Peptides against a protein of PDB entry 1MQS. Designs and how they scored, part 16

Target 1, 223 residues: chain A of PDB entry 1MQS
Amino acid sequence: ILKMLFLNKDLNNNDNITTITDDIFNQQEIIWKVLILDIKSTATISSVLRVNDLLKAGITVHSLIKQDRSPLPDVPAIYFVSPTKENIDIIVNDLKSDKYSEFYINFTSSLPRNLLEDLAQQVSITGKSDKIKQVYDQYLDFIVTEPELFSLEISNAYLTLNDPKTTEEEITGLCANIADGLFNTVLTINSIPIIRAAKGGPAEIIAEKLGTKLRDFVINTNS

## One batch from the design tools (peptide; made by RFdiffusion4, then SolubleMPNN)

Design b1_p10_3_s2 (from b1_p10_3, 4 letters changed)
Fold by OpenDDE base, seed 4:
Structure b1_p10_3_s2 (fold): chain B 223 residues (1-223), chain A 10 residues (1-10)
Amino acid sequence: as target 1 above (223 residues)
Amino acid sequence: SNVEKNYSSL
């Protein structure tokens, strides 16, 4: 998250967020920027950072993407939002209106190709593609509850997975979402986990999906 | 736009 707030520049690995922010604050001129969030990413940010940490990272204003926001045409903006059509459309509208000077777009999870193409197409039509400085998949679609514990914040996941009335399609879909969240977490941690799951249930489905994703990723990164 | 996958713990 801090890396994103510093426009995806490399940060020195310090264990303490405060130390990182203080060190960066002391070493470099702060670039003031706006942070645009959605509900989900707000929860993610709030789980890791305090308001003061945002300020130290140069975030002068933070707001929800769906809120009416005043134009700051001379200020760069960081978007950290879910990869949805709605968010893309809002970003493009903000671009059209010259709401900010520069756009650093960070998605909480992987942006599907179709949405990437849509974003690219819409941006191209505006003639303002030069203002889009970055588009990142951050793989931060989770909440850090404790230093070594996280939550995907999937509502009713347990109930859905254990309700005998839930359809196989619903289970499979939810398992896929969970696997995606876990995958994002694993990538964030930058370590390959040992996956253990009970056989014959949703846990196995999740484990298999996650395993496949990890294997595919490793293959693709080594190639 | 440069599209990159950036994963960080923070």
Scores: peptide ipSAE 0.007, ipTM 0.385, DockQ to the pose 0.212; fails the geometry check
Fold by OpenDDE base, seed 1:
Structure b1_p10_3_s2 (fold): chain B 223 residues (1-223), chain A 10 residues (1-10)
Amino acid sequence: as target 1 above (223 residues)
Amino acid sequence: SNVEKNYSSL
């Protein structure tokens, strides 16, 4: 998250958030930026950073993407939002209106190819592609509650998995979503997990899906 | 019984 707030520049310090922000604040001229969030990413940011951390990172204003936002044509913007068609359309509209000087786009999870192509096509039509400075998948689709505890914030997950009326397709779909969230968490922590799951239920499905994703990722990264 | 898969080799 801090790396994103500093425009995905390499932060050389393995130190805590406070040390990193203090060092940058003292050594470099602060580039003031606007931070645009959605409901999900707001929860993610709020679970990890304090208001003072945002200020030290040069965030002057933060707003929801769906809110009416005042134009700041001389200020760069960081978008940190879910990879949805709706959010892409809003970003493109903000680009068309010259709402900000520069656009740093960060998605909370992997952007599907079809949506990337849609974004690229729409941006191309505007003739303002030079204002799009970055497009990143941050893989930050989780909430940190405690140092050793996190949540994917999937509504009614327990009920859905334990209701005998739930279809196999619904269970499989939910397990896929959970596996995606866990995959993003693993990538963020940058450690290889030991996966433990109960046999004969949704937990096993999740474990298998997560294992496949991790293997595929390692193969593709080393390739 | 729990299934344990260790992906430390990845």
Scores: peptide ipSAE 0.008, ipTM 0.420, DockQ to the pose 0.023
Fold by OpenDDE base, seed 3:
Structure b1_p10_3_s2 (fold): chain B 223 residues (1-223), chain A 10 residues (1-10)
Amino acid sequence: as target 1 above (223 residues)
Amino acid sequence: SNVEKNYSSL
């Protein structure tokens, strides 16, 4: 997250958030930015950072993407939002209106190809593609509740997985979603986990899906 | 613009 707030520049410090922000604040010229969030990303940011941390990272203003935001044409903007059509359309509208000087777009999870193509097409039509400086998949579709605990914040997951009326398709879909979230978490932690799951239930399905994703990722990164 | 995947920590 801090890396994102510093426009995805390499941060050489393995120190805690406070130390990193203090060091940068003291040593470098602060680039003031606006941070645009959605509900999910707000929860993610809030679970990890304090308001003072945002300020030290050069975030002068933060707002929800769906809020009416005042134009700041001379200020760069960081978007950290879910990869949805709605958010893409809003970003493009902000681009069209010259709402900010530069656009650093960070999606909380992987942007589907169709949405990427849509974004690219819409941006191309505006003629303002030069203002789009970055587009990242951050793989931060989770909330850190404790140093050793996180949540995917999937609504009704337990009910869905345990309701006898739930279809196999719904279960499989939910398990895939959970596996995606776990995969993102693993990538963020940058450590391959030992996966343990109960047999004969959704946990096994999730474990298998996650295992497959991790294996595929390792193969693709090593080839 | 370049699309990249960020695998860095929070």
Scores: peptide ipSAE 0.008, ipTM 0.403, DockQ to the pose 0.215; fails the geometry check
Fold by OpenDDE base, seed 2:
Structure b1_p10_3_s2 (fold): chain B 223 residues (1-223), chain A 10 residues (1-10)
Amino acid sequence: as target 1 above (223 residues)
Amino acid sequence: SNVEKNYSSL
């Protein structure tokens, strides 16, 4: 998250957020930015950072993407939002209206190819692609509740996985979503986990999906 | 536009 707030520049690895923000705040010129969030990313950021941390990262204003936002044409904007068509359309509209000086787009998870193509097409039509400085998949689709504890905030997951009326397709879909969230968490922690799961149920499905994702990622990163 | 995959430390 901090790296994103500093426009994905390399930061010194310190274990303490406060130390990192203080060091950066004291040693580097602050670039003031607007932070645009959605409901999901707001929860993610709020679980990790304090308001003062945002300020130290140079965030002057933060707003929801769906809220009416005043134009700040001289201020760069960081978008940290879910990879949805709705959010893409709003970003493109903000681009069209010259709402900000520069656009740093960060998605909370992987942007599907079809949406990437849509974004690219819409941006191309605007003729303002030069204002888009970055597009990143951040893999931050979880909430940190406590040290060493996090939540994917998937409503009714337990009920859905244990309801006899739930279809195999629904279970498989939910397991995939859980695996995606876990995958994002693992990438954020930057540590390869040992996966343990109960056999014969959804936990095993999730473990297998997660394992596959991790293996694929490692293979693709090392190539 | 190149989408870069990165993970950032929390």
Scores: peptide ipSAE 0.009, ipTM 0.422, DockQ to the pose 0.217

Design b1_p10_3_s3 (from b1_p10_3, 4 letters changed)
Fold by OpenDDE base, seed 1:
Structure b1_p10_3_s3 (fold): chain B 223 residues (1-223), chain A 10 residues (1-10)
Amino acid sequence: as target 1 above (223 residues)
Amino acid sequence: SNVIKNYSTL
């Protein structure tokens, strides 16, 4: 998250958030930025950063993407939002209106190819592609509750997985969503886990899906 | 790094 707030520049310090922000605050001229969030990414940011941390990172104001936002044409914007068609359309509209000087787009999870193509097409039509400075998948679709505890914030997951009326398709779909969230968490921690799951149930499905995603990622990163 | 899958009985 801090790396994102500093425009995805390499932060050389393995130190705590406070040390990193203090060092940068003292050594560099602060570039003031606007932070645009959705409901989900707001929960993610709020779970790990305090208001003072945002200020030290050069965030002058933060707002929801769906809120009416005042134009700041001389200020760069960081978007950190879910990879949805709705969010893409809003970003493109903000670009069309010259709402900000520069656009740093970060998605909470992997942007599907069809949505990337849609974003690229819409941006191309505006003639303002030069204002799009970055497009990143951040893989930050989880909430940190404690230093070694996180939540995927999937409503009624336990009920859905244990209700005998739930269809196999619904279970498989939910298991895929859980595996995606776990995949994002693993990438953020930057450590490959040992996956252990019970046999013959949703846990096995999740483990297999997660294992496949991790293997595919390792193969694609090393190629 | 290798992804190791261990399936338990429970």
Scores: peptide ipSAE 0.000, ipTM 0.332, DockQ to the pose 0.023
Fold by OpenDDE base, seed 4:
Structure b1_p10_3_s3 (fold): chain B 223 residues (1-223), chain A 10 residues (1-10)
Amino acid sequence: as target 1 above (223 residues)
Amino acid sequence: SNVIKNYSTL
């Protein structure tokens, strides 16, 4: 998250958030920027950062993407939002209106190809593609509850997976969502886990899906 | 010419 707030520059310090922000604040000229969030990403950010941490990271204003926001045409904007058509359309509208000077777009999870194409098409029509400085999949669709603990914030996941009335399709869909969340988390941690799961249940489905995603990722990054 | 990067950060 801090890396994103610093426009995806490498942060060399493994120290506490406060130490990192203080060190960066003291060493570099602060680039003031706006942070645009949605409901989900707000929860993610709030789980790890305080308002003061955002300020130290150069966030002068933070707001929800769906809120009416005043134009700051001389200020760069960081979008950290879910990869949805709605969010893309809002970003493009903000671009059209010259709401900010530069656009750093970060998605909480992988942007589907169709949405990427839609974003690219809409941006191209505006003639303002030069204002889009970055588009990142951040893989941050989870909440950090403790330094060594995270939550995917999937409501009723346990109940759904264990209710005998739940359909196979619902289970499979939920397992896919869980695997996606775990995948995002693993990529964030930047370490390949050993996956162990019980056979014959949702855990196996999740493990298989996650394993496939990780393998595909490793293959694609090494190529 | 959008720089699309897959980047994962805490």
Scores: peptide ipSAE 0.008, ipTM 0.370, DockQ to the pose 0.306; fails the geometry check
Fold by OpenDDE base, seed 2:
Structure b1_p10_3_s3 (fold): chain B 223 residues (1-223), chain A 10 residues (1-10)
Amino acid sequence: as target 1 above (223 residues)
Amino acid sequence: SNVIKNYSTL
């Protein structure tokens, strides 16, 4: 998250957020930025950062993407939002209206190809592609509840997975969503886990899906 | 603009 707030520049690996922010704040000229969030990303940011940390990262204003936002044409904007068509359309509209000086777009998870193509097409039509400085998949679709615990914030997951009335399709879909969340978490931690799951149930399905995603990622990164 | 897949540390 801090790396994103510093426009995805390499930060020295210090374990303490406060130390990182203080060091950067003291050593570098502060670039003031606007942070645009959605509901999900707000929860993610709020789980790991304090308001003071945002300030130290040069965030002058933060707002929801769906809220009416005043134009700040001389200020760069960081978008950290879910990869949805709605968010893309809003970003493009903000681009069309010259809402900000520069656009640093970060998605909370992987942007599907069809949406990437849509974004590219819409941006191309505006003739303002030069204002888009970055487009990143951040893989930050989870909430940190405590230093060594996170939540995917999937409502009623346990009930759904254990209800005899739940269809196999629903179970499989939910398991896929859980695996996606776990995958994002693993990528964020930058450590490949040993996966252990109970056999013969949803846990095994999740483990297999996650394992496949991790293998595919490793193959694609090493190639 | 090139989509760069990157992850941010927490």
Scores: peptide ipSAE 0.008, ipTM 0.406, DockQ to the pose 0.225
Fold by OpenDDE base, seed 3:
Structure b1_p10_3_s3 (fold): chain B 223 residues (1-223), chain A 10 residues (1-10)
Amino acid sequence: as target 1 above (223 residues)
Amino acid sequence: SNVIKNYSTL
């Protein structure tokens, strides 16, 4: 998250959030930015950062993407939002209106190809593609509850997976969603887990899906 | 014209 707030530049410090922000705040000229969030990403940010940390990272203002936001045409904007059509449309509208000087777009999870194409097409039509400086998948679609604990914040997951009335399609869909969240978490931690799951249930489905995602990712990154 | 980058950040 901090790396994102510093425009995805390499941060040389393995220090805690406070130390990193303090060091940067004290040593470098602060580039003031606006941070645009949605409800989900707000929860993610709030789970790991305090308002003071945002300030130290050069975030002068943070707002929800759906809120009416005042134009700051001379200020760069960091978007950290869910990869949805709605958010893309808002970003493009902000671009059209010259709401900010530069646009650093970060999605909480992988942007589907169709949405990427839509974003690209819409941006192209505006003639302002030069203002889009970055587009990242951050793989941060989870909540950090404790230093060594996270939540995917999937409502009723346990009930859904254990209700005999739940359809196989619903189970499979939920397992895919869980696997996506776990995948994002694994990438964020930058450590490949040993996956162990009980056989014959949702855990196995999740493990298989996660394993496939990780294998595919490793293959694609090493090629 | 922009390439989406897969990036993991804390």
Scores: peptide ipSAE 0.008, ipTM 0.393, DockQ to the pose 0.302; fails the geometry check

Design b1_p10_3_s4 (from b1_p10_3, 5 letters changed)
Fold by OpenDDE base, seed 2:
Structure b1_p10_3_s4 (fold): chain B 223 residues (1-223), chain A 10 residues (1-10)
Amino acid sequence: as target 1 above (223 residues)
Amino acid sequence: SNVLKNYSTL
């Protein structure tokens, strides 16, 4: 998160949030930025950072993407939002309206190819592609509640997975969502886990999906 | 216009 707030520049990761923010605040020129969030990313950020941490990271204003926002044409913007068509359309509209000076786009999870192509196409039409400085997949689709504890915040997951009325398709879909959340968590921790799961149930499905995602990612990053 | 997609871990 801090890396994103500092425009994805390399930060010394070995320090706690306070040390990093204090060092940067004291030693470097602060670039003031607007932070644009959605409901999901707001929860993620709020679970890890305090308001003062945002300020120390140079966030002067934070707003929801769906809210009416005043133009700040001289201020760079960081978007940290879900990879959805709706959010892309809003970002492009903000670009068209010259709402900010620069656009640093960060998605909470991987942007699908079709949406990336849509974003690229829409941006191309605006003629303002030079204002888009970054597009990142951040893999931050979880809430940190305590050290070594996190939540995917999936409502009724237990009920859905154990309800006899739930279809196989629904179970598989939910397991995929859980695996995606776990995948994002693993990437954020920057450590490949050993996966163990009970046989014959949703846990096995999740483990298999997660394992596949991790293997695919490792192969793609090492190539 | 090549929108460069970057993958970064935080």
Scores: peptide ipSAE 0.025, ipTM 0.676, DockQ to the pose 0.423
Fold by OpenDDE base, seed 4:
Structure b1_p10_3_s4 (fold): chain B 223 residues (1-223), chain A 10 residues (1-10)
Amino acid sequence: as target 1 above (223 residues)
Amino acid sequence: SNVLKNYSTL
């Protein structure tokens, strides 16, 4: 998250948030920027950072993407939002209206190819593609509750997986969502886990899906 | 597009 707030520059320090923000504050001129969030990403940010931390990272204003926002044409914007068609359309509209000087777009999870193509097409039509400085998949679709504990914030996941009335389709869909969330978390930690799951249930399905995603990622990154 | 050029993944 801090890396994103500093425009995805490499942070050399594995120190506490306070130390990192203080060091950066002392070493570099603060670039003031706007942070645009959605409901999900707000929860993610709030789980890790305080308002004061955002300020130290140069976030002068933060707002929801669906809110009416005042134009700040001389201020760069960081979008940290879910990879949805709706959010893309809003970003493009903000681009068309010259709402900000630069656009640093960060998606909470992987942007599907079709949406990436849609974004690219819409931006190309505006003639303002030069304002799009970055487009990142951040893989930050989780909440950090403690330094070594996180939550995917999937409502009623346990109930859904254990309710005999739940359909196979619902279970499979939920398992896919859980696997995606775990995948995002693993990538953020930058450590390949040993996956262990009980056989014959949703846990196995999740483990298999996660394992496949991780293997595919490693292969694609080394290729 | 320039958008695609600026697209990065972890």
Scores: peptide ipSAE 0.024, ipTM 0.678, DockQ to the pose 0.694
Fold by OpenDDE base, seed 1:
Structure b1_p10_3_s4 (fold): chain B 223 residues (1-223), chain A 10 residues (1-10)
Amino acid sequence: as target 1 above (223 residues)
Amino acid sequence: SNVLKNYSTL
């Protein structure tokens, strides 16, 4: 998250958030930025950072993407939002209106290829592609509640998985979503887990999906 | 094309 707030520059210090922000605040001229969030990413940011941390990172104001936001044409913007068609359309509309000087787009999870192509096409039509400085998949689709505890914040997951009326398709879909969230968490922690799951149920499905994603990622990164 | 050039993953 801090890396994102500093425009995805390499932060050389393995130190705590406070040390990193203090060092940058003291050594470099602060570039003031606007932070645009959605409901989900707001929860993610709030679980990890304090208001003072945002200020030290040069965030002058933060707003929801769906809120009416005042134009700041001389200020760069960081978007940290879910990879949805709706959010893409809003970002493109903000670009068309010259709402900000520069656009640093970060998605909370992997942007599907079809949506990336849609974003690229819409931006191309505007003639303002030079204002799009970055597009990143951040893989930050979780909430940190305690130092060693996190939540995917999937509503009614327990009920859905244990209701005998739930279809196999619904269970499989939910298991895929859980596996995606776990995958994002693993990548953020930068540690490959030992996966253990009970056999014969949703846990096994999740474990298999997660294992496949991790293996594919390792193969593609080493390739 | 420029959007795609600036696309990166972790």
Scores: peptide ipSAE 0.024, ipTM 0.680, DockQ to the pose 0.697
Fold by OpenDDE base, seed 3:
Structure b1_p10_3_s4 (fold): chain B 223 residues (1-223), chain A 10 residues (1-10)
Amino acid sequence: as target 1 above (223 residues)
Amino acid sequence: SNVLKNYSTL
């Protein structure tokens, strides 16, 4: 998250957010930015950072993407939003209206190829592609509740997995979503986990899916 | 497109 707020520059790996922000604040000229969020990403940011942390990162204003926002044509904007068609359309509209000077787009999870192509096509039509400075998948689709505890915030997960009326397809779909969330968490921690799961249930399905994703990622990163 | 060139995954 802090890397994103500093335009995805390399930060020294200090464990304390306050130490990182203080060090940067003292060493570098602050670039003031606007932070654009959605409901989901607001929860993510709020679970990890305080208002003072945002200020030290150069965030002068933060707003919801669906809210009416005043133009700030001389101010760069960081978008940290869900990878949806709706959010893409809003970003493109903001680009068309010259709402900000530069656009740093960060998605909370992986942007599907079809949506990336849609974004690229719409931006190309505007003739303002030079204002799009970055597009990143941040893999931050979770909420940190405690220093050693996090939540994927999947509604009715327990009920779905334990209801005898739930179909195998629904269970498999939910397990895939859980595995995706865990994968994002692992990537954020930047360590390879040992996966342990009970046999013969949803936990095994999740473990297998997560293991496959991690193996595929390692292969693709080393190539 | 410039958008695709600036696309990166973590």
Scores: peptide ipSAE 0.026, ipTM 0.692, DockQ to the pose 0.678

Design b1_p10_4_s1 (from b1_p10_4, 3 letters changed)
Fold by OpenDDE base, seed 4:
Structure b1_p10_4_s1 (fold): chain B 223 residues (1-223), chain A 10 residues (1-10)
Amino acid sequence: as target 1 above (223 residues)
Amino acid sequence: PKKLDLSKYI
């Protein structure tokens, strides 16, 4: 996500989001950009970044792709949206109307060849292909804005879990806090869940901790 | 992330 916000430049992965944004801010002139999202990508961004992080990345304003947006012909735009025909048509219309100075297009998942060809054809017809600076597949569709998705509103969870400077104790502590939050959610729903987590990462640690808490609770309640 | 090249299709 951060790489996308910095126009897919190489970033030093050894620093936390704040350090990366501060270093880039201090070393280079900030390029101010508009961020265009859809409902799905909004959830993805919101799960990882705060509004302040967007500002530090040079995002002046963010809006939904389906919303009426004011023209900013001197401002580059980052699109981070689902790979759909509807979104492609909107992007092309924005291009036709000279809504932004430059277009950096990032799809949340793989763009099928037929849609890529459609995008290319429509862009070609406009005669404004030079304004399309980048097209990327980001593969960030794993966060679905379904009614079944909820947030524990834990600040910087993704960053903390993926920062190489984070200690094992800090990771363990955060995982415990997440497990506590999930446990409280389960108790509120009053249903014992089937827990599914990716293996080999923080999700597995959280799942194990949650499982233990649930088992202990069931034993203590039946006792 | 995978960079897509539109020039291949224009």
Scores: peptide ipSAE 0.221, ipTM 0.840, DockQ to the pose 0.405
Fold by OpenDDE base, seed 5:
Structure b1_p10_4_s1 (fold): chain B 223 residues (1-223), chain A 10 residues (1-10)
Amino acid sequence: as target 1 above (223 residues)
Amino acid sequence: PKKLDLSKYI
């Protein structure tokens, strides 16, 4: 998260948030930025950072992506939002409107290829691609509640998985989404966990999917 | 974090 707030510059990870922000604040001229969030990313940010941390990172204003935001054409913007078509369209509209000087786009999770292509195409059409400085997948689609517990914040997951009316397809889809969230969490933590799941239920499906994703990632990264 | 290259998709 901090790296994102500093425009994905390399940060020394050995220090706590306060030390990192203080060191950067003291060593470099602060670049004031707008932070654009959605509901999910707001929760993520709030779980990890304090308002003062945002200020120290140079965040002058933070707003929801769906809110009516005032133009700040001389201010760079950091988007930290879910990888959705809706958010892409809003970002592109903001680009078209010259709402900000520069756009640093960070998706909370992996952007599907089709959406990436859509984003690229729309940006290309605007003729303002030069304002798009960065596009990142941050893999931060989880909420840190405590050091040993996190949540994917998937609404009604328990109900959906236990509702007898839920179809196998819906269960499989939800399990895939959960596995994606867990995968993103693993990437964020930058350590491969030992996966333990109850047998004979959705947890096993999730574990299998996650295992596959991790294996594929490791293979693709090591090749 | 993974940097995405838009230029490859334009």
Scores: peptide ipSAE 0.227, ipTM 0.850, DockQ to the pose 0.717
Fold by OpenDDE base, seed 1:
Structure b1_p10_4_s1 (fold): chain B 223 residues (1-223), chain A 10 residues (1-10)
Amino acid sequence: as target 1 above (223 residues)
Amino acid sequence: PKKLDLSKYI
């Protein structure tokens, strides 16, 4: 998250958040930026950072992507939002409107190829691709509530998985989404987990999917 | 974090 707020520059990861922000604040001129969030990413940011951390990172204003935002054509913007078609369309509309001077786009999870192509196509049509300075997948689609506990905050996940009317296809789809979130969490924490799940239910499906994703990732990164 | 390159698609 801090790296994102400093436009994905290299930071000394051995220091705590406060030390990093203080050092940068004292040594460099602050670049003031707007931070644009959605509901999910707002929760993520709030679980990791304090308001003072945002200020020290040069975030002067933060807003929801769906809110009516005033144009700040001379101010750079950081987007930290879910990888959805809706959010892409809003970002492109902001680009068309010259809402900000520069666009640093960070998705909370992996952007599918089809959505990446859609974003690229729409940006190309605007003729303002030079304003898009960065596009990143941050893999931060989780909320840290305490050192040993985190949540993906998927709406109605428990109800959906326990409703006898839910189809097997729906369960499988939701389990895949949960596994993706867990995978992103593992990558962010940079640790390989021992996976434990209750047998005979959705948790087992999730564990299997997560295990497969981790194995595939390790194989692909070591080749 | 993974950097995405839009230039491949524009």
Scores: peptide ipSAE 0.230, ipTM 0.852, DockQ to the pose 0.728
Fold by OpenDDE base, seed 2:
Parts: structure tokens; sequence; C-alpha cells
Structure b1_p10_4_s1 (fold): chain B 223 residues (1-223), chain A 10 residues (1-10)
């Protein structure tokens, strides 16, 4: 999956996802990309990658293939979708529409020869085959359950928030950082959550901050 | 992952 997000460049396999993303983030210029998923591949990505990992991989926007997506003609797109006729037709339509600058197509499983031929034929008719940079079959035969739990990996957050020696300013600062992390997560998941938090503690502060950020974002994006 | 070559089918 990470290899796919980095346009199938060779990654040093010995490192954790975080280390890989950090190393690439620090060593290479980030190529900003759009990630296009379907329902099945969304579950796969969500199970393996954190929201921050997508961002570190240069994924600025992700969307479902069937969703109405705005054209980003200067941005390369990564498709990670099921090998279906429907998805192929959508990809070809996106190609025809010059929706993205480059197309990196990754199927979640083996693409049958007949569908590959269909894709090739349709692409050839468009005259835009040069925009198709890659076509890969991924062998992801695992059904990943949607993650119901994720971590922001903030060291000692619980201890800091519950230490009586921690100042209100420190708590507020940490809550802001957590809210920022959650906000980034929400943006990456592309779903506005209903926020529920325990009352009377840091969770409420975080929820309020997150709610404000989300509202501001929605207002700014709808303006 | 296997790289597919569209040129073989175009």
Amino acid sequence: as target 1 above (223 residues)
Amino acid sequence: PKKLDLSKYI
C-alpha cells in the first residue's frame, strides 16, 4: 500500500510505516496526489494507514470513485479500486475529462485479461494513453475491518492531562494539539463526525475545539 | 503487486 502511495517506488521495507513516511517526508519532495478509492479499498486503506500517514505520503485529497469529484488537472491521481468494468469506465471518463494530470491505477486484486483489454482499448480511443503512468494489480485478499479505534500517538497524553501538576495552559495546549490531530483525521477520512465526549474534562475541551475547527472549515469551504 | 503493460493490448 505505501509503495502504491509513493507511485510504486522502491521503499526500504525494514522500517515501520511511520519511519518510512517520515524518512520520505524528510528526504524527498512531496508529490501531492489525489487518492481515489471505492468502498472495499477504503476499508483496506483505513485498516493499514493512519490519516497522518496519508498526508505524509502526499495524499492531499481522497475520494470515492463514484463521488462527484472536482477536476484537479495539475494533480496526479492514484486509483486504488476493485477491478470492475464500472470502475474502469469511470477511470476512462476521468481520463477523457482531463480530471487529473496523471493516472496511477492500482487494482485491489488481479485484473482479468478481458478487463485489461477493455481498459487498454478505451484508453487508446481517448488518445490520452500518455497520462496513464502505471497500472498495477495488487494482491490484497484480506478483508480489513473498518478501524473503530485509532491513536494520535501523543506521548504521555493521558499522564499529562491527569497530572495535578500540569498547568491549565499546558492542558489547553495539549487539547489544542489533540484537536488538531483529530481535525486532520476527519479531513483525511472525509467524513464529518458526530462528536461525543465526556463532560467536565479534557475530552470536552477537545471536543469543543474540534467542533469549532470543523465548523470553521465547513463555512470556509462552502463560501 | 504486478505491473500491467497496457501496450500489449493496445
Scores: peptide ipSAE 0.213, ipTM 0.839, DockQ to the pose 0.318

